# Peptides against a protein of PDB entry 4PAS: the designs that were tried, part 8

Target 1, 39 residues: chain A of PDB entry 4PAS
Amino acid sequence: SVNQASTSRLEGLQSENHRLRMKITELDKDLEEVTMQLQ
Target 2, 39 residues: chain A of PDB entry 4PAS as posed
Amino acid sequence: SVNQASTSRLEGLQSENHHLRMKITELDKDLEEVTMQLQ

## One batch from the design tools (peptide; made by RFdiffusion4, then SolubleMPNN)

Design b1_p10_5_s2 (from b1_p10_5, 6 letters changed)
Fold by OpenDDE base, seed 1:
Structure b1_p10_5_s2 (fold): chain B 39 residues (1-39), chain A 10 residues (1-10)
Amino acid sequence: as target 1 above (39 residues)
Amino acid sequence: SLYDELLALE
């Protein structure tokens, strides 16, 4: 149904959003470490 | 976090 498709899409977007937020946090940490090493 | 900082800029 339309409702089932919409729910599945939302769940997919929520999981991808979480994955991307975690990746941003990891990259921020890596950048900070590189910056500290270059100073 | 960087995520929170980016969100705050919007």
Scores: peptide ipSAE 0.106, ipTM 0.620, DockQ to the pose 0.465
Fold by OpenDDE base, seed 3:
Parts: C-alpha cells; sequence; structure tokens
Structure b1_p10_5_s2 (fold): chain B 39 residues (1-39), chain A 10 residues (1-10)
C-alpha cells in the first residue's frame, strides 16, 4: 500500500541518517588523533 | 561532536 511504501522509505532514511552520523563521529575522532600527533 | 557543532550552526 501507499502507507507501507512511505513507512519503508522513512525507515530507510532513518537508518541511513544514523549510519552517516556514526561516520561523521568516526571521522571527527580520527581528525582529533591526527591533530594531536602533529602537535 | 563535529555533528553537533555543525547542527548548532544551522
Amino acid sequence: as target 1 above (39 residues)
Amino acid sequence: SLYDELLALE
């Protein structure tokens, strides 16, 4: 149904959003470690 | 986090 398609799309977007936020956090940590090593 | 800092700029 239309509602099933909409809910599936939302769930997919929420999952991707979470994945991307975790990746940003990971990259922030990596950048911090590099910065510390350069000091 | 960097995510939170970017969000704060919006």
Scores: peptide ipSAE 0.104, ipTM 0.616, DockQ to the pose 0.462
Fold by OpenDDE base, seed 5:
Order: sequence, then C-alpha cells, then structure tokens
Structure b1_p10_5_s2 (fold): chain B 39 residues (1-39), chain A 10 residues (1-10)
Amino acid sequence: as target 1 above (39 residues)
Amino acid sequence: SLYDELLALE
C-alpha cells in the first residue's frame, strides 16, 4: 500500500540519517586526533 | 560534537 511504501521509505531515511551522524562523529574524532598530533 | 555544532548553525 501507499502507507507501507511511505513507512518503509521513512525507515530507510532514518537509518541513513543515523549512519551519517555516526560518520560525522567519527570524522570529528579523527580531526581532533590530527589536531592534537600537530600541536 | 561536530554534529551538534552543525545543528547549532541552523
């Protein structure tokens, strides 16, 4: 149904959003480590 | 976190 398709799409977007947030956090950590090493 | 900083800019 249209509702099932919409909910599946939302779940996919929520999963991708979570993945991207985790990636941002990882990159922030990596940047912090590089910054510390350069000091 | 960088995520929080980006959110604060919106």
Scores: peptide ipSAE 0.107, ipTM 0.622, DockQ to the pose 0.471
Fold by OpenDDE base, seed 4:
Structure b1_p10_5_s2 (fold): chain B 39 residues (1-39), chain A 10 residues (1-10)
Amino acid sequence: as target 1 above (39 residues)
Amino acid sequence: SLYDELLALE
């Protein structure tokens, strides 16, 4: 149904958003560690 | 967080 398609799409986007935010946090941490190692 | 900083640039 239209509602099932819409909710499934939203849930997919929410999970992907969360995944991407976590990846950004990981990369930020890695960058910080590299920066500290270079100092 | 870096995420918040990137969001602030939009």
Scores: peptide ipSAE 0.106, ipTM 0.622, DockQ to the pose 0.432

Design b1_p10_5_s3 (from b1_p10_5, 6 letters changed)
Fold by OpenDDE base, seed 3:
Structure b1_p10_5_s3 (fold): chain B 39 residues (1-39), chain A 10 residues (1-10)
Amino acid sequence: as target 1 above (39 residues)
Amino acid sequence: SLYEQLLAQE
């Protein structure tokens, strides 16, 4: 159904959003480490 | 974190 397709798409977008947020957190940690090394 | 800062902007 349209509702099932919409739900599946939303779940996919939510999982990708979570993945991207985790990647941002990892990059933030790497940036902090580099910043500390440059000080 | 940058993550938290981005969330705070929304």
Scores: peptide ipSAE 0.093, ipTM 0.604, DockQ to the pose 0.573
Fold by OpenDDE base, seed 4:
Structure b1_p10_5_s3 (fold): chain B 39 residues (1-39), chain A 10 residues (1-10)
Amino acid sequence: as target 1 above (39 residues)
Amino acid sequence: SLYEQLLAQE
């Protein structure tokens, strides 16, 4: 149904959003570590 | 966080 398709899409987007946010956090940490090493 | 900073740029 339209509702099922919309819900599945939203759940997919939410999970991907979470994954990307976690990846950004990891990259931020890595950048901080590199920055500290360069100081 | 870097995420929040990026979001604030939108």
Scores: peptide ipSAE 0.092, ipTM 0.601, DockQ to the pose 0.423
Fold by OpenDDE base, seed 1:
Structure b1_p10_5_s3 (fold): chain B 39 residues (1-39), chain A 10 residues (1-10)
Amino acid sequence: as target 1 above (39 residues)
Amino acid sequence: SLYEQLLAQE
């Protein structure tokens, strides 16, 4: 159904959003570490 | 966090 397709898409977007947020956090930490080492 | 900083730019 249209509702089932919409809910499945939302769940997919929510999981991808979570993955990307985690990746941003990891990269932020790595950038901070590199910045500290270069100073 | 960097994530929150990016959102704050909107």
Scores: peptide ipSAE 0.090, ipTM 0.594, DockQ to the pose 0.444
Fold by OpenDDE base, seed 2:
Structure b1_p10_5_s3 (fold): chain B 39 residues (1-39), chain A 10 residues (1-10)
Amino acid sequence: as target 1 above (39 residues)
Amino acid sequence: SLYEQLLAQE
């Protein structure tokens, strides 16, 4: 149904949003470590 | 965090 499709789309977007936020956090940490090592 | 900084740009 339209409602099922909308719910599945939202859940997919929420999970992807979470994944991307975690990836950003990891990259930020890695960048900080590299920056510190270069100083 | 970098995430929060990106949000602040919007």
Scores: peptide ipSAE 0.090, ipTM 0.596, DockQ to the pose 0.457

Design b1_p10_5_s4 (from b1_p10_5, 6 letters changed)
Fold by OpenDDE base, seed 4:
Structure b1_p10_5_s4 (fold): chain B 39 residues (1-39), chain A 10 residues (1-10)
Amino acid sequence: as target 1 above (39 residues)
Amino acid sequence: SLYDQLLQLQ
């Protein structure tokens, strides 16, 4: 149904959003570590 | 977090 397709799309976007937020957090940590090593 | 900082730039 249209509702099922919309729900599945939203769940997909939510999971991708979560993945990307986790990746940003990882990269932030890596950047901090590199910054500390350069100081 | 860096994520929150990026949201503040929008």
Scores: peptide ipSAE 0.092, ipTM 0.597, DockQ to the pose 0.432
Fold by OpenDDE base, seed 3:
Structure b1_p10_5_s4 (fold): chain B 39 residues (1-39), chain A 10 residues (1-10)
Amino acid sequence: as target 1 above (39 residues)
Amino acid sequence: SLYDQLLQLQ
């Protein structure tokens, strides 16, 4: 149904959003470590 | 977090 397709799309977007937020946190940590090594 | 800082710039 249209409602099932919309729910599955939202769940997919929520899982991708979580993955991307975790990746941003990882890259922020990596950047901090590199910055500290250059000081 | 960096995520929250980026969200504040929008």
Scores: peptide ipSAE 0.089, ipTM 0.595, DockQ to the pose 0.391
Fold by OpenDDE base, seed 1:
Structure b1_p10_5_s4 (fold): chain B 39 residues (1-39), chain A 10 residues (1-10)
Amino acid sequence: as target 1 above (39 residues)
Amino acid sequence: SLYDQLLQLQ
């Protein structure tokens, strides 16, 4: 149904959003560590 | 977090 397709699309977007947020957090930590080492 | 900072720029 249209509702099932919309729900599956939302779940896919939510999982991708979570993955991207985790990657941003990882890169932020790595950048902070590199910045501290260069000072 | 960097994520929250990026959201604040929008």
Scores: peptide ipSAE 0.092, ipTM 0.596, DockQ to the pose 0.421
Fold by OpenDDE base, seed 5:
Structure b1_p10_5_s4 (fold): chain B 39 residues (1-39), chain A 10 residues (1-10)
Amino acid sequence: as target 1 above (39 residues)
Amino acid sequence: SLYDQLLQLQ
């Protein structure tokens, strides 16, 4: 149904959003470490 | 977090 397709799309977007947020957190940590090493 | 900062720029 249209509702099932919309739900599956939302779940896919939510999982990708979570993955991207985790990647941003990783990169933020890496940047902090590099910044600390340069000080 | 960096995520929250990026969200504020959108």
Scores: peptide ipSAE 0.092, ipTM 0.600, DockQ to the pose 0.409

Design b1_p10_6_s1 (from b1_p10_6, 5 letters changed)
Fold by OpenDDE base, seed 4:
Structure b1_p10_6_s1 (fold): chain B 39 residues (1-39), chain A 10 residues (1-10)
Amino acid sequence: as target 1 above (39 residues)
Amino acid sequence: SQEFLNAPLP
């Protein structure tokens, strides 16, 4: 149904959003480590 | 911001 397709799309976008937030946090830590090594 | 990253998912 249209509702099922919309729900599955939303769940996919929520999952991808979570994945991207975790990756940003990882990159922030990697940047901190590089910054400390350059000091 | 870290606050945005720690916020509940919508």
Scores: peptide ipSAE 0.057, ipTM 0.638, DockQ to the pose 0.703
Fold by OpenDDE base, seed 3:
Structure b1_p10_6_s1 (fold): chain B 39 residues (1-39), chain A 10 residues (1-10)
Amino acid sequence: as target 1 above (39 residues)
Amino acid sequence: SQEFLNAPLP
């Protein structure tokens, strides 16, 4: 149904959003470490 | 912002 397709797409977008937030957190930590090494 | 990263997932 249209509702099932919309729900499945939303769940896919929510999982990708979570993955991207975790990747941003990792990159922020790596950037902090590099910044400290350059001081 | 760090606040956005720590916010609950929808």
Scores: peptide ipSAE 0.057, ipTM 0.635, DockQ to the pose 0.680
Fold by OpenDDE base, seed 1:
Structure b1_p10_6_s1 (fold): chain B 39 residues (1-39), chain A 10 residues (1-10)
Amino acid sequence: as target 1 above (39 residues)
Amino acid sequence: SQEFLNAPLP
């Protein structure tokens, strides 16, 4: 149904949002470590 | 900001 397709799309977007937030946090930490090593 | 990254997931 249209509702099932919309729910599955929302769940996909929520999981991708979580994945991207975790990746940003990891990259921020890696950037901080590199910045600290260059100072 | 760190607050945005630490906010609860919807």
Scores: peptide ipSAE 0.056, ipTM 0.632, DockQ to the pose 0.660
Fold by OpenDDE base, seed 5:
Structure b1_p10_6_s1 (fold): chain B 39 residues (1-39), chain A 10 residues (1-10)
Amino acid sequence: as target 1 above (39 residues)
Amino acid sequence: SQEFLNAPLP
């Protein structure tokens, strides 16, 4: 149904949002580590 | 802000 397709798309977007947030957190940590090594 | 990145997932 249209509702099932919309729900599955939302779940996919929620999982991708979570993945991207985790990746940003990792990059922030890597940047902090590099910054500390340059000091 | 970083605050929104640490917010609970809906």
Scores: peptide ipSAE 0.054, ipTM 0.632, DockQ to the pose 0.623

Design b1_p10_6_s2 (from b1_p10_6, 5 letters changed)
Fold by OpenDDE base, seed 4:
Structure b1_p10_6_s2 (fold): chain B 39 residues (1-39), chain A 10 residues (1-10)
Amino acid sequence: as target 1 above (39 residues)
Amino acid sequence: SEAFLNAPLP
């Protein structure tokens, strides 16, 4: 149904949003470690 | 971490 396709798309976007937030947090930590080594 | 100590900067 249109509702099932819309729900599955929303769940996919929510999962990708969570994955991207976790990757940002990892990159922020890696950047902090590099910044500390360059000081 | 030690992983960055000898890695080239991006």
Scores: peptide ipSAE 0.035, ipTM 0.560, DockQ to the pose 0.030
Fold by OpenDDE base, seed 5:
Structure b1_p10_6_s2 (fold): chain B 39 residues (1-39), chain A 10 residues (1-10)
Amino acid sequence: as target 1 above (39 residues)
Amino acid sequence: SEAFLNAPLP
């Protein structure tokens, strides 16, 4: 149904949003470690 | 961490 397709798309976007937030947090930690090595 | 010593540049 249109509602099932819309719900499945929203769940996919929520999952990708969570994955991207986790990747940002990883890159922020990587940047912190590089910054500490340059001091 | 050991992660940076041999990471290829992206």
Scores: peptide ipSAE 0.035, ipTM 0.549, DockQ to the pose 0.034
Fold by OpenDDE base, seed 1:
Structure b1_p10_6_s2 (fold): chain B 39 residues (1-39), chain A 10 residues (1-10)
Amino acid sequence: as target 1 above (39 residues)
Amino acid sequence: SEAFLNAPLP
């Protein structure tokens, strides 16, 4: 149904949003480690 | 870690 397709799309966007937020946190940590090694 | 320096970017 249209509602099921809309729900599945929202769930996909929510999961991708979560994945991207985790990736940002990992990159922030990686940047901190590189910055510390360059000091 | 050495693994971090040689890891591909995510």
Scores: peptide ipSAE 0.040, ipTM 0.562, DockQ to the pose 0.042
Fold by OpenDDE base, seed 2:
Order: C-alpha cells, then sequence, then structure tokens
Structure b1_p10_6_s2 (fold): chain B 39 residues (1-39), chain A 10 residues (1-10)
C-alpha cells in the first residue's frame, strides 16, 4: 500500500540518519585525537 | 593508535 511504502521509506531515512550521526561522532573523535597529537 | 592516520575515512 502507499502507507506501507511511506513507512518503509521513513524507517530507511531514520536508519540512515542514525548511521550518519554515528559517523559524525567517530570523525569528531578522530579530529580530537589528531588535535591532541599536534599539541 | 597510528592506524587511523593512514586509514581511509569510513
Amino acid sequence: as target 1 above (39 residues)
Amino acid sequence: SEAFLNAPLP
């Protein structure tokens, strides 16, 4: 149904949003470690 | 660890 397709798309976008937030957190940590090594 | 300096970005 149109509703099932919309729900599945929303779940996919929520999963991708979570993945991207985790990747940002990892990159922020890597940047902090690089910054600490350059001090 | 030195591993992240030479690793491709995830």
Scores: peptide ipSAE 0.041, ipTM 0.572, DockQ to the pose 0.043

Design b1_p10_6_s3 (from b1_p10_6, 6 letters changed)
Fold by OpenDDE base, seed 2:
Structure b1_p10_6_s3 (fold): chain B 39 residues (1-39), chain A 10 residues (1-10)
Amino acid sequence: as target 1 above (39 residues)
Amino acid sequence: SQAFLNAPLP
């Protein structure tokens, strides 16, 4: 149904959003470590 | 140490 397709699309976008947030947190930590090494 | 991301992502 249209509702099932919309729900599955939203769940996919929510999962990708969560993955991207975790990747940003990882890159922020890596950037902190590099910044500390350059000081 | 403070993360560069001090605010929660929207």
Scores: peptide ipSAE 0.062, ipTM 0.647, DockQ to the pose 0.156
Fold by OpenDDE base, seed 1:
Structure b1_p10_6_s3 (fold): chain B 39 residues (1-39), chain A 10 residues (1-10)
Amino acid sequence: as target 1 above (39 residues)
Amino acid sequence: SQAFLNAPLP
């Protein structure tokens, strides 16, 4: 149904949002480590 | 840890 397709799209976007937020947090830590190594 | 993120993630 249209509602099922909309729900599945929202769940996909929520999952991708979570994945991207996790990746940003990892890159922030990697940047901290590189910054510490350069000091 | 210092966060380089200018804003908290929602």
Scores: peptide ipSAE 0.063, ipTM 0.650, DockQ to the pose 0.153
Fold by OpenDDE base, seed 3:
Structure b1_p10_6_s3 (fold): chain B 39 residues (1-39), chain A 10 residues (1-10)
Amino acid sequence: as target 1 above (39 residues)
Amino acid sequence: SQAFLNAPLP
């Protein structure tokens, strides 16, 4: 159904959003470490 | 720890 396809698309976008948020958190930590080493 | 990117993502 159109609704099932829309739900599966939303779940895929939510999963990708979560992955990207985790990557941002990792990069933030790496940036903090680099910044602390440069002080 | 200064969270440089810890602004709530929209």
Scores: peptide ipSAE 0.066, ipTM 0.655, DockQ to the pose 0.161
Fold by OpenDDE base, seed 4:
Structure b1_p10_6_s3 (fold): chain B 39 residues (1-39), chain A 10 residues (1-10)
Amino acid sequence: as target 1 above (39 residues)
Amino acid sequence: SQAFLNAPLP
């Protein structure tokens, strides 16, 4: 149904949002490590 | 430790 397709799309976007937030946190840590190594 | 992302992500 249209509702099922919309729900599945929302779940996909939520999963991608979570993945991207985790990747941002990882990159923040990597940037901190690089910053520490440059001091 | 400077957590560059101390702002809650929206």
Scores: peptide ipSAE 0.061, ipTM 0.642, DockQ to the pose 0.160

Design b1_p10_6_s4 (from b1_p10_6, 7 letters changed)
Fold by OpenDDE base, seed 3:
Structure b1_p10_6_s4 (fold): chain B 39 residues (1-39), chain A 10 residues (1-10)
Amino acid sequence: as target 1 above (39 residues)
Amino acid sequence: SQAFLSAPLP
């Protein structure tokens, strides 16, 4: 149904948003570590 | 320019 397709799309966007937020936090930490090693 | 997060992501 249209409602099922909308719910599945929202769940997919929520899971991808969470994955991307975790990846941004990881990359920020990796960048800090590299910066500290280059000082 | 390098930029760090000023706050944790929620």
Scores: peptide ipSAE 0.081, ipTM 0.644, DockQ to the pose 0.127; fails the geometry check
Fold by OpenDDE base, seed 2:
Structure b1_p10_6_s4 (fold): chain B 39 residues (1-39), chain A 10 residues (1-10)
Amino acid sequence: as target 1 above (39 residues)
Amino acid sequence: SQAFLSAPLP
């Protein structure tokens, strides 16, 4: 159904959003560490 | 310019 397709797409986007947020947090920490080492 | 997160992402 249209509702099932919309729900499955939303769940996929929520999962990808969570993955990307975790990756941003990791890269932020890595950038801070590299920046501190270069000072 | 660099940007750090001022707070943990929820």
Scores: peptide ipSAE 0.083, ipTM 0.646, DockQ to the pose 0.132
Fold by OpenDDE base, seed 5:
Parts: C-alpha cells; sequence; structure tokens
Structure b1_p10_6_s4 (fold): chain B 39 residues (1-39), chain A 10 residues (1-10)
C-alpha cells in the first residue's frame, strides 16, 4: 500500500541518518587526532 | 576551516 511504501522509506532514511551520524563522529575523532599530531 | 563537534552525535 502507499502507507507501507511511505513507512519503509522513512525507516530507510532513519537508518541512513544514523549511519551518517556515526560516520561524522568517526571522522571528527580522526580529524582531532591528525590535528593533535600537527601541533 | 575545520570544526570539531562540540558534543557527540546521538
Amino acid sequence: as target 1 above (39 residues)
Amino acid sequence: SQAFLSAPLP
């Protein structure tokens, strides 16, 4: 149904949002470590 | 310019 397709898309977007947030946190830490080594 | 997160992402 249209409602099932909309719910499945929202769940996919929520999962991708979570994945991207975790990747941003990883990259922030890596950037901090590199910055500390360059000081 | 680079910016660090001021708080951990949830």
Scores: peptide ipSAE 0.084, ipTM 0.649, DockQ to the pose 0.129
Fold by OpenDDE base, seed 1:
Structure b1_p10_6_s4 (fold): chain B 39 residues (1-39), chain A 10 residues (1-10)
Amino acid sequence: as target 1 above (39 residues)
Amino acid sequence: SQAFLSAPLP
């Protein structure tokens, strides 16, 4: 149904959003560690 | 330029 397709698309976007947020947090930490090592 | 997270991600 249209509702099932919309729900599945929203769940896909929510999972990708979560993945991207986790990747930003990882890169932020890695950048901090590199910055501390270069000081 | 570099930027750190100044706040929790929304």
Scores: peptide ipSAE 0.085, ipTM 0.647, DockQ to the pose 0.143

Design b1_p10_7_s1 (from b1_p10_7, 5 letters changed)
Fold by OpenDDE base, seed 3:
Structure b1_p10_7_s1 (fold): chain B 39 residues (1-39), chain A 10 residues (1-10)
Amino acid sequence: as target 1 above (39 residues)
Amino acid sequence: MTLSELLALL
């Protein structure tokens, strides 16, 4: 149904949003380490 | 990007 397709699309977008947030947190940590090495 | 600009992103 249209509702099932909309729900599955939302779940896919939520999963991708979570993945991107985790990648931002990883890059933030890598940036902190580089910053510490430059001090 | 300066070191100060980098530190402002943390």
Scores: peptide ipSAE 0.035, ipTM 0.566, DockQ to the pose 0.077
Fold by OpenDDE base, seed 1:
Structure b1_p10_7_s1 (fold): chain B 39 residues (1-39), chain A 10 residues (1-10)
Amino acid sequence: as target 1 above (39 residues)
Amino acid sequence: MTLSELLALL
């Protein structure tokens, strides 16, 4: 149904949004570690 | 230091 396709698309976008937020947090940590090593 | 704080120093 149209509702099932819309729900599946929203779940995919929510999963990708979560993945991207986790990757930003990982990169923030990696940059902090590099910054501490350069001080 | 957050990414936003690091980017504010550039």
Scores: peptide ipSAE 0.040, ipTM 0.550, DockQ to the pose 0.165
Fold by OpenDDE base, seed 4:
Structure b1_p10_7_s1 (fold): chain B 39 residues (1-39), chain A 10 residues (1-10)
Amino acid sequence: as target 1 above (39 residues)
Amino acid sequence: MTLSELLALL
């Protein structure tokens, strides 16, 4: 149904959003560590 | 750029 396709798309976007947020947090930490090493 | 300035951009 249109509702099932919309729900599955939303769940896919939510999981990708979570993955991207976790990746940003990892990159922020890596960038902090590099910045501290360059000071 | 200080660490605090970097952290304010992220």
Scores: peptide ipSAE 0.038, ipTM 0.568, DockQ to the pose 0.121
Fold by OpenDDE base, seed 5:
Structure b1_p10_7_s1 (fold): chain B 39 residues (1-39), chain A 10 residues (1-10)
Amino acid sequence: as target 1 above (39 residues)
Amino acid sequence: MTLSELLALL
């Protein structure tokens, strides 16, 4: 149904949003470590 | 990006 397709798309976008947030947190830590090495 | 700009992101 149109509702099932919309729900599955929302779940996919929520999963990708979570993955991207975790990657941002990892990159923030990597930038902190590099910054400490450059000081 | 300067070191000061990088530090402003932390």
Scores: peptide ipSAE 0.036, ipTM 0.570, DockQ to the pose 0.078

Design b1_p10_7_s2 (from b1_p10_7, 5 letters changed)
Fold by OpenDDE base, seed 3:
Structure b1_p10_7_s2 (fold): chain B 39 residues (1-39), chain A 10 residues (1-10)
Amino acid sequence: as target 1 above (39 residues)
Amino acid sequence: LSLSELLSLL
């Protein structure tokens, strides 16, 4: 149904949003570690 | 961190 397709799309976007937020947190940490080594 | 460890962060 249209509602099932919309729900599955929202769940996909929510899971990708979570993955991207985790990756941003990792990159922020990696940037801090690189910055500390360059000082 | 070793140079290899620094490069793995990028």
Scores: peptide ipSAE 0.042, ipTM 0.561, DockQ to the pose 0.049
Fold by OpenDDE base, seed 5:
Structure b1_p10_7_s2 (fold): chain B 39 residues (1-39), chain A 10 residues (1-10)
Amino acid sequence: as target 1 above (39 residues)
Amino acid sequence: LSLSELLSLL
């Protein structure tokens, strides 16, 4: 149904949003470590 | 440090 396709798309976008947030947090930590090493 | 605090060190 149109509703099922819309729900599955939203779930896909939610999972990708979560993945991207986790990657941003990882990169923020890596950047913090590099910045501390350069000081 | 927050990303904003980290960027303030550059």
Scores: peptide ipSAE 0.049, ipTM 0.606, DockQ to the pose 0.153
Fold by OpenDDE base, seed 1:
Structure b1_p10_7_s2 (fold): chain B 39 residues (1-39), chain A 10 residues (1-10)
Amino acid sequence: as target 1 above (39 residues)
Amino acid sequence: LSLSELLSLL
């Protein structure tokens, strides 16, 4: 149904948003470590 | 360092 397709799209966007937020947090940590090593 | 502190070093 249109509702099922919309729900599955929202769930996909929510999971991708979570994945991207986790990747940003990882990169922020890696950048912190590199920055601390260069100081 | 916080993200805000890290960004202040740029």
Scores: peptide ipSAE 0.046, ipTM 0.606, DockQ to the pose 0.095
Fold by OpenDDE base, seed 2:
Structure b1_p10_7_s2 (fold): chain B 39 residues (1-39), chain A 10 residues (1-10)
Amino acid sequence: as target 1 above (39 residues)
Amino acid sequence: LSLSELLSLL
């Protein structure tokens, strides 16, 4: 149904949003470590 | 440092 397709798309976007937030947090940590090493 | 604090150094 249209509702099932919308729900599955929302779940996909939520999982991708979570993945991207985790990647941003990883890159933030890596950047902090590099910044501290360059000081 | 937070990401916002790191970005403030640029």
Scores: peptide ipSAE 0.051, ipTM 0.600, DockQ to the pose 0.167

Design b1_p10_7_s3 (from b1_p10_7, 4 letters changed)
Fold by OpenDDE base, seed 5:
Structure b1_p10_7_s3 (fold): chain B 39 residues (1-39), chain A 10 residues (1-10)
Amino acid sequence: as target 1 above (39 residues)
Amino acid sequence: MTLSELLSLL
């Protein structure tokens, strides 16, 4: 029980970490595109 | 990027 709850929590945190990293990469690209238009 | 794409970032 305790090990299963800990594993499921870790998997949830890993999936959220992946989602956040993908969102950062998207925003970095959007910022680059805006920056290129202001040059 | 088009003006519409730029406005979608706001």
Scores: peptide ipSAE 0.044, ipTM 0.534, DockQ to the pose 0.048
Fold by OpenDDE base, seed 2:
Structure b1_p10_7_s3 (fold): chain B 39 residues (1-39), chain A 10 residues (1-10)
Amino acid sequence: as target 1 above (39 residues)
Amino acid sequence: MTLSELLSLL
């Protein structure tokens, strides 16, 4: 149904949003560490 | 330091 396709798309977008947030947090930490090593 | 704070130093 249209509702099932919309729900499955939302779940996929929520999972990708979570993955991207975790990757941003990892890159923020890595950038801080590199910045401290260059000082 | 936040990413936004690090980016403000560039």
Scores: peptide ipSAE 0.043, ipTM 0.566, DockQ to the pose 0.163
Fold by OpenDDE base, seed 1:
Structure b1_p10_7_s3 (fold): chain B 39 residues (1-39), chain A 10 residues (1-10)
Amino acid sequence: as target 1 above (39 residues)
Amino acid sequence: MTLSELLSLL
């Protein structure tokens, strides 16, 4: 029970960390595209 | 260009 709750919480944090990293990569690309359009 | 490089130009 306690180990299962800790594992499920870690998996939730890992999935959110992955989602946030993907969003940072998307925003990096969008900012690069905007920068190229302004040059 | 990386986000860190782009932010260093602001």
Scores: peptide ipSAE 0.043, ipTM 0.567, DockQ to the pose 0.163
Fold by OpenDDE base, seed 4:
Structure b1_p10_7_s3 (fold): chain B 39 residues (1-39), chain A 10 residues (1-10)
Amino acid sequence: as target 1 above (39 residues)
Amino acid sequence: MTLSELLSLL
């Protein structure tokens, strides 16, 4: 149904959003470690 | 951080 397709799309977007947020946090930490070594 | 750790960031 249209509702099932919409809910599955939302769940996919929520999962991808979570993955991207975790990747940003990882990269922010990696950048901090590199920056600290260049000082 | 080791060179191996630094390379793992890329």
Scores: peptide ipSAE 0.046, ipTM 0.527, DockQ to the pose 0.050

